Peptides against a protein of PDB entry 2FGR. Designs and how they scored, part 308

Target 1, 331 residues: chain A of PDB entry 2FGR
Amino acid sequence: SSVTLFGIVDTNVAYVNKDAAGDSRYGLGTSGASTSRLGLRGTEDLGGGLKAGFWLEGEIFGDDGNASGFNFKRRSTVSLSGNFGEVRLGRDLVPTSQKLTSYDLFSATGIGPFMGFRNWAAGQGADDNGIRANNLISYYTPNFGGFNAGFGYAFDEKQTIGTADSVGRYIGGYVAYDNGPLSASLGLAQQKTAVGGLATDRDEITLGASYNFGVAKLSGLLQQTKFKRDIGGDIKTNSYMLGASAPVGGVGEVKLQYALYDQKAIDSKAHQITLGYVHNLSKRTALYGNLAFLKNKDASTLGLQAKGVYAGGVQAGESQTGVQVGIRHAF

## One batch from the design tools (peptide; made by RFdiffusion4, then SolubleMPNN)

Design b2_p30_4_s3 (from b2_p30_4, 21 letters changed)
Fold by OpenDDE base, seed 2:
Structure b2_p30_4_s3 (fold): chain B 331 residues (1-331), chain A 30 residues (1-30)
Amino acid sequence: as target 1 above (331 residues)
Amino acid sequence: SAEEERIAELGRKKAAELREEMLKKLLSRL
């Protein structure tokens, strides 16, 4: 068996011009270009093309040294893999988020990412953002002439909240085509949760595509998230993203991404525009800068996710500007 | 929209078909 220690320390100076009180926030933040992490992984060859694997990964908070402790909530899996693909047991990215977040040019982190994978309701489940699940079994196919898929099921283990049963049950999967410069995927998921102590289904559909033209990459997402409530009607959000990235001088990458969040339950839209630059000092060390603008309309209160500084909402109809400048180091 | 529902339904159907095929393939190898 082999064991590999790996990680990323990503720390930044961050600023947002508005919090929920209308005040500015600034300080040292984390995870601006990539989520800071510490992990252990390994494989064992069992012969006949079969491998056992493990993966343990937790988030690092470089600003406070993990003052609240360390855990493996990012991933804690054991797996079997071979010519049949990979089966994983344990907490992980759900298959839908694992595949569909790959179209986010900001790597689902910092102030620039697509924010569609969110708890759009007052969902009381721990993972109502649709990103990860506890008690997860996942299966990933090999790539067959470009075609691939992933499926997952998470056990609820009879978790209850209020009168809601089956909380935390997930079922979902994706189909994809990945061939050369082209990637395209369709993801579907349902998660059982509670809102106001009442049973609620979180339904999600996501389409993603990207094409690498060599000189630039284009990427897009279309998502609908729907919290189906027995009382008070459905909470539906349609989220759209379009992004472009281009290499700069062999050592840099510029990124521009737009997202629209159409929050149907409050008849309100939010617009996000982010400009990012990454400068590679080496294969493992980069400098980066992100500039994000979030424009809320009407009753929308969305905030940029300046982790370690401010990740809350703003006042209804307010706009927020965010900046992150930082260092990413991989080991 | 009716088209979003249709895409969702097609996706559910395709996911179910693929799940059954993969389960059958997995079970045939066990």
Scores: peptide ipSAE 0.000, ipTM 0.242, DockQ to the pose 0.019
Fold by OpenDDE base, seed 3:
Structure b2_p30_4_s3 (fold): chain B 331 residues (1-331), chain A 30 residues (1-30)
Amino acid sequence: as target 1 above (331 residues)
Amino acid sequence: SAEEERIAELGRKKAAELREEMLKKLLSRL
């Protein structure tokens, strides 16, 4: 058996020109290029091609030293793997987010990521962003000639919020084709939650694709999220992303990503454009800069996620500019 | 330079290993 300690410390100076009051925010932020983390993992060969595994991972907040504490809420799994694939038990990313966030060129982190995986409806469940689940069983297939899939089910354990009795139940999965420069995936998920104390279904469909041309990579996402409420109608968001990345001088990577969030319940759109640069000082240390522009229209109040500085919304119809400059160190 | 190419190739290989390890770590941490 082997145990590996691993982590990332990613800390930045961040600025946003507007908060909910219209004021600027600036300071030391966290997780601008990669989510800061500490983890333990290991595998045991059980013979016959069977392996046991464990994974424990928590988020690190380098700006405040984890003032709110440390936990393994990023991942806490035990697994069996072999020629059949991998079965995981425990809190993890749900299979849909695991696969479909891989098309986000900003690694679902900082001010540049695709924000489609969101709680669009003030859902009262802990994971109403569709990213992770408690009480999760997941299965991942091997790759068969490019084809692969993942499936997951999370138990609600009779968690109630108001009159909702199945909060936290997840069912979902993806199918994918990953071969050479091409990746394409379809994900489907349903999560049970509550909105205003009433049972609500969070339905999600996501399409992702990427192609690596060697000199550049293109990536795209198409997503629909629906919070289906018994009262008040559906809260639907259509999210679109297109991104490109290219290596620069062998030591750097430039990224450009556009996203559109069409928030149907408020008939309002938000446009996000992010330019990012990563400069590798070594295999483990990088400098990075992100510049993001978020244009809200009409009743849209979306904010850039400058974690550790400001991750809230803005006033309706306001635009926000964000900057992050930081260091990422992996160990 | 050969060292920039080596750092680039080591950075691409480690960014591929870190993308594959961060994708395996993201797919395994994800």
Scores: peptide ipSAE 0.006, ipTM 0.250, DockQ to the pose 0.031; fails the geometry check
Fold by OpenDDE base, seed 5:
Structure b2_p30_4_s3 (fold): chain B 331 residues (1-331), chain A 30 residues (1-30)
Amino acid sequence: as target 1 above (331 residues)
Amino acid sequence: SAEEERIAELGRKKAAELREEMLKKLLSRL
């Protein structure tokens, strides 16, 4: 069997002008253009077009040298693949997040990404952001003339929180069309969790599309997330994103992305706009800069995700500006 | 008993209301 070691080290200088106290934060941050990671992967040819695979991947925190330790919580899968597609067993991105985050021009990373995949309701489950799951079985189809799909189920294993007895159960999937310059997809998911020790369903619907014009790419997302509590009202958020990217001078890429988060439970909106630039020094090394502005209205308190510096909220109705300048290296 | 179930259900509802108020306060601050 072949084993491949791979990784990314992405470290930046980051600044945000406001934290929860209204003070500025600055320092060395991580994962501004890509999530820093270390991984092992391999494949075995079993003959007849069947392959076995493994993938073990953990996050790297270059600012503190992984002071909290290292784990494989990004992905820890064994798989079988062939003409039928791919089956995966183990912790991974859930199929909905794996597909629908591909329309985010900031790759779900740094201060610029679409923040719709979030725990909007103080859910007590470990993965209530709808991004990953433990105890996951996933299936991905091949691409058939552009059409593809993915499905997943995660076992709750009788995990209880308060009176909730099915915490961590996930069911979801997507259908997509990926052909040439066009990509479009629909994702549906339900995750069982708890809010205040009460059973809660996290329902998610997401539409995504992108088109590559060669000279520029357009991308968009429409999402509804709803936490349906067994007792109490629904906590609903509608999230919208529109972005554009273009190559610059053969070695650069510029990105502009807007997002709107309509937080129905607090009748409050947040607006995010991000300008990003990546300068490729090589195939493996890039310099990057991100400038993000987040405008909270009314009771909204959302903060930009300057990982390693500040990723908390701000005061209600406050605006936050964030900057990241960094180096990404892949090996 | 039916009365014990009623008291338990009233207790669950009251706990849910208090948790919801706390959640709203947290969501207004987060």
Scores: peptide ipSAE 0.000, ipTM 0.268, DockQ to the pose 0.010; fails the geometry check
Fold by OpenDDE base, seed 4:
Structure b2_p30_4_s3 (fold): chain B 331 residues (1-331), chain A 30 residues (1-30)
Amino acid sequence: as target 1 above (331 residues)
Amino acid sequence: SAEEERIAELGRKKAAELREEMLKKLLSRL
């Protein structure tokens, strides 16, 4: 058996020009280029091509030293793997988010990421952003000539909120083609939740693709999220993303990403554009900078996710500018 | 000791049997 201690400490100075009151916020933030984490993982060879695994991972908040505590909410899995693929038991990324967030050039963190994986409807479930689930069983196929898939089911364990039953039930999966420079995926998920104490289905469809041209990488996402409420009609958001990245001078990477969030329930759009740069000082240490602009229209109140500084909304129709400059260290 | 070696060998055999059963059960469900 092997056990590996691993982690990332990513800490930045962050600024946003507007909060919910229209005031600027600035300070020390976390997870601007990669989510800060501490984890333990290991494998045991069981023979016959079978392996056991474990993975325990929690988020690190370097600005306050994890004052709210430490947990393994990022991942807490035991697994079996072999020629059949991998089965995982425990809290993890749901298969849809695990695959489809891989097309986000900002690594699903900081002020630049695709924000489509969101609780768009004030859902009362713990994971109504569609990113992770408790009580999850996941299966991942091997890669067969580029083709691969992942499936997951999370038990609700008779969790109720108001009149809603089956809260926290997840069913979902993806199919993908990953071959050389090309990646393409289709993901489907349904999660049971509650909105206003009433049963609600969070339905999600996501298409992702990327191509690595060597000199640059292009990546895209198309997503529809629907919160189907028993009463009050659907809360639908269509989210779009297009990004490009390129290596710079052998030690750097520049990234540009645009996203559009068409929030149908409020007939309002938000536009996000982010420029990022990463400078590798070593294989484990990087400096980075992110510059993001978020334009809300009409009733849209979206805010940039400057974790540790400000991650709330803004006033309706307001624009927000964010900056992060930081250090990422991996161990 | 000879008894410690015997216990260790019995443990290895039981582990091997369990691994084989687990593998068979996994393969039968796929």
Scores: peptide ipSAE 0.000, ipTM 0.211, DockQ to the pose 0.054

Design b2_p30_4_s4 (from b2_p30_4, 20 letters changed)
Fold by OpenDDE base, seed 2:
Structure b2_p30_4_s4 (fold): chain B 331 residues (1-331), chain A 30 residues (1-30)
Amino acid sequence: as target 1 above (331 residues)
Amino acid sequence: SAMEKEIEELGKKLAEELRKEIEEKLASLL
């Protein structure tokens, strides 16, 4: 058996020019380039190519020292792996988010990431953003000539909210092709939740692709989320992302990403553009800066996710500018 | 688009089939 302690401490100074009241927010934030985390993981070789594994990972909030406590809500899995792939039991990224967020050049964190994996409908479930699930069983195939897949099911355990039953049930998976510079994936998921105390299905379809040209990487996402409500009509969002990254010398990376969120239920769009730079001081320590602009149209109230400073919405039709400058250290 | 509807329908069918298979397998283990 082996046990490895690992983590990231990522802390920044962040600014957003508007909150829900139209006021600026600024201070010390977390997780601007990578999500801050503390983890334990290990494996046991059981012989015959079979391995047991565990993974325990929680988020770190460097700005307040985890004042609300520490937990393993990022991942808490036991697994068996071998030539057949990997089976995981426990809270984790659902297979769809695990694969499809890999196309986000901002690593699904900070003010620059693709925000499509969101609770678009004020869903009352804890994980209505489609990122993680409790009570999850997941299976990941090996890579067969580039082809790979992942599947997951999360038990609802008869959780109810209002008149909604089966809350927290997840079923989903992806198919992918990963070969050399090319990656492409299709993900499908359904989650049971509640909106306004009524049963709601959160359906998600995501297509992702990336290509590494060596001198630059291009990445894209196409996503539809649909909260199917029995009363009040469906809440549908079409999200689009296109990003490029390029190495700068041997120590830097520049990133540019655009996203469009077409919020059909309110007939309103939001446009996000983010410029990021990472400067590696070492293999484990980096400085970074992010500049993001979010333009809401009409009834859209989206806000940038300056974690630890401000992650709420803005007034309808308002634009928000965000800046993060920080240090990332991995151990 | 027509293609989006087809992908949505295919996705729903696949999700329903996978759900049925998982439920049947779980029911057979209980």
Scores: peptide ipSAE 0.015, ipTM 0.341, DockQ to the pose 0.019
Fold by OpenDDE base, seed 5:
Structure b2_p30_4_s4 (fold): chain B 331 residues (1-331), chain A 30 residues (1-30)
Amino acid sequence: as target 1 above (331 residues)
Amino acid sequence: SAMEKEIEELGKKLAEELRKEIEEKLASLL
C-alpha cells in the first residue's frame, strides 16, 4: 500500500469595500487561488487491473491555524478502479459539481469563481449548495473516445427536518465529451432538503463547455437551480458564466470571467466580473492577484466570497469590489 | 421562455431516468 501526503497552503491579503452594514472589510484570508488543504491518499494494486484506493482530505485555514478543528469533509472515500472505471464510497464532490466546476476558470475558489452552486433558498440541508454529499456512492466511467460520464447517489438515512423526509438524498450525474482542446458536459441533479421545515427538492441542470486555442482558453457555464417546495412557490435562479484565460510570458496566466445570476424569486440580477493573474515562481509556488466587481440590482444581496475576511451578503442593490493578493504553495 | 420550459422538461425527464437507473443499479447491488 502506498500513502502520499499532499497539501496546499494558500493565504492572501483580502479587501472588500462593503459588508452587510456598508463597511469595508480587510485582513488575512484563505484559499484565493486554490482551496488550502491537507490530505492523505493511496492506492493498492490488487492485480488483474483492479486497484483499491483511499482519499482523505480536509480544508486548512492558514489565517487561524484551523481554530475550529480539522476534518475530512472535503473528501473521505474508499474506491475500486479498473477498466470499468471507478466506484467511490464516502463523502465527496457530487459528480455534477466535480465535472461542471471544471469549467470555472477560478476553480470554484476565491472571489472570482462561478457562484451558481449555491443554496439559493435557505435550504436547511448541510450541502444544499450542490457541491458535496455525505453517504455518497459515485461511479465514473473511463474515457471512451472522448465520452465519459459520472453518476452518484447519496443516502438520506431517514434524516428529517420538520415535516420533510429524505433530507440529504442526492441523485445526479453528468455526460461529457473531452477530446483534445474541447470539453463539453451536461449535468443533472436532484437533492432532497427542507425549507422552513417543509419538504423541498433542489433541482439542478448545468451545461458547460470549454475550448483551448493554445494561446487562450474560452469557457462557459449555463445553470438553472430550482428549489421546489411542497408548499409555496419555487425559488429559481438562472446562472450564466463566460470566461477567458491566456498564458503570459511562460510563467504567468491572466483570467477574465463574467457571470450573471438571475434570481427569479426576487426578480433581481447580479453581475460579477473578475480579473485574475497568477505568477508561477515554481511548479509548486505562485503569487496571485484577483480583482472582482459584483453589481447587485434591485433586491439582490450577493457578496463575493473572500474566505477568512468576509463572505456574507451586502445591502440590496449595492455593488461590492473585492481584491485578493496572496501566495499559493503546494507540497 | 420556451427554451427554459424545454430545458426544464428535458432536465426533469433526464433526472427521472437517472433516478430510475441509479435505483435499479443500487437495488441490483443490494
Scores: peptide ipSAE 0.009, ipTM 0.345, DockQ to the pose 0.018
Fold by OpenDDE base, seed 1:
Structure b2_p30_4_s4 (fold): chain B 331 residues (1-331), chain A 30 residues (1-30)
Amino acid sequence: as target 1 above (331 residues)
Amino acid sequence: SAMEKEIEELGKKLAEELRKEIEEKLASLL
């Protein structure tokens, strides 16, 4: 048996030119290139090709030293794995987000990531962004000639909000093809939640693909998120992403990513474009810079996620520019 | 190998078909 301590400390200086009042915000932020984390993991060989595993991982906030505490909300799983694949019990990334966020060239963090995995409807569930779930059972297949899949179910445990009686129930999965330079995946999920105290289904469909040309990688996402309310119209968002990355001089990586968020319920679009650069000082330490521009149209109020500085919205129809410059260290 | 190429081609076809179906579904939902 082995236990591994691991982590990332990622801290940056961040600036956004507009908050909800139209004022600039700046300061020390976290998780600009990778989510800062502390974790413990280990495996035990049980013989016969069977292994037990555990994984405990929490977020680190380097700007305030986790002043609000530490938890294992990123992942807290026990698992069995073997020739059949892997079964996990506990809070984790749901299978859909685990697979489909892998196409995000900004690692689902900072001011540049694909923001489609979001609570678009003021859902009252804790995980209405479709990223993680409590009470989760997950199964991941082996890779068979490139083909792989993952499935998950999260128990609601009779959690209620208003008249909604199944809050937090998740069912979802993906199918994928991962072979050489090509990756492609289709994910489907439904999560039970509440909006305004009324039962609501968060339905999600996501297509992802990437191709590594060696000199550059292209990646794309197509997503629809629909909050189907028992009373009232559906709250639908179509999200699109296209990104490219390329190695630079053997020590760096440049990234460019565009996303479009078509928010149907308010008939409003937001456009995000991000340029990122990572400079590897070593295998474990990097400097990085991100420059993001978010253009809201009409009633859209989306803000860039400068964690630790400002992650709120802006005024309707306003544009926001964000910058992050930071250090990422892995241990 | 020939098998790897066939699997790659199958994967590409499947990915493209899924893409089309999703684009069509997304377009129909637009």
Scores: peptide ipSAE 0.008, ipTM 0.377, DockQ to the pose 0.015; fails the geometry check
Fold by OpenDDE base, seed 4:
Structure b2_p30_4_s4 (fold): chain B 331 residues (1-331), chain A 30 residues (1-30)
Amino acid sequence: as target 1 above (331 residues)
Amino acid sequence: SAMEKEIEELGKKLAEELRKEIEEKLASLL
């Protein structure tokens, strides 16, 4: 049996030039290069190739010392693994997000990440961004010559919001090919939620791919989210991402990522472009800088996610520029 | 198993084909 304490403390100085009032925001933020976290994990060999595992992980907010408290909402799982793969019980990343966010060169955090995994429709469910679920059972296959898959189901436990039943039910999975420099995945998910107290299905399809050329890596995402409301029109967003990264001088990495969010319900687009640099001081400690530009068109109000400083929207049709400079330390 | 070997071989072939296609596309852009 083993137990490992692990974590990341990532803290930055962040600036955005516009908030919802058109004013600048700046201060000390968190999780600019990686989500800050504290966790415990362990495994027990049960013999015969079977292992038990646990994983408990919560977010750390280094700017305020977790003033809102600490929890294990990032992951709280028990698992069995072996030649059959892995079964997990408990709150976790849903299989679709676990796999498809891996193509985001900004690690699904800070001002540069792909923002497609979002609550696009004012969904009233706790996890309507499609990232995690409560009451989740997940299964992950082994890797068979590159081919792998994951499947998950989350129980709704008869949760209701307004007239909507089955809120929080998730069903989804992915198929993938991961071999050497190539990764490609297709994910499908449906989550039941509510919008305006009415039953709504959040349907998601995501295609991801990456290729590592050694001198550079290319990565891409294609996603459609569709909130199918029981009453009213569908709220559909098509999200696209293309990114490149390259090692610099043996100790650095430069990243460039573009994303387009085509918000069909409001006939409005947002364009995001981010330049990032990471400088490794050691295997555990890095300095980083991110520069992001978000252009909203028409009725779009998207904001960059400068966690700890400002993560709200902007006025319709406004552009936002963001900067983060920080330290990431892993232990 | 024989099936695992076949899946591994198919996976390698697919990876090599995709690699070739990506390299060709990259070479055409340069």
Scores: peptide ipSAE 0.008, ipTM 0.352, DockQ to the pose 0.013; fails the geometry check

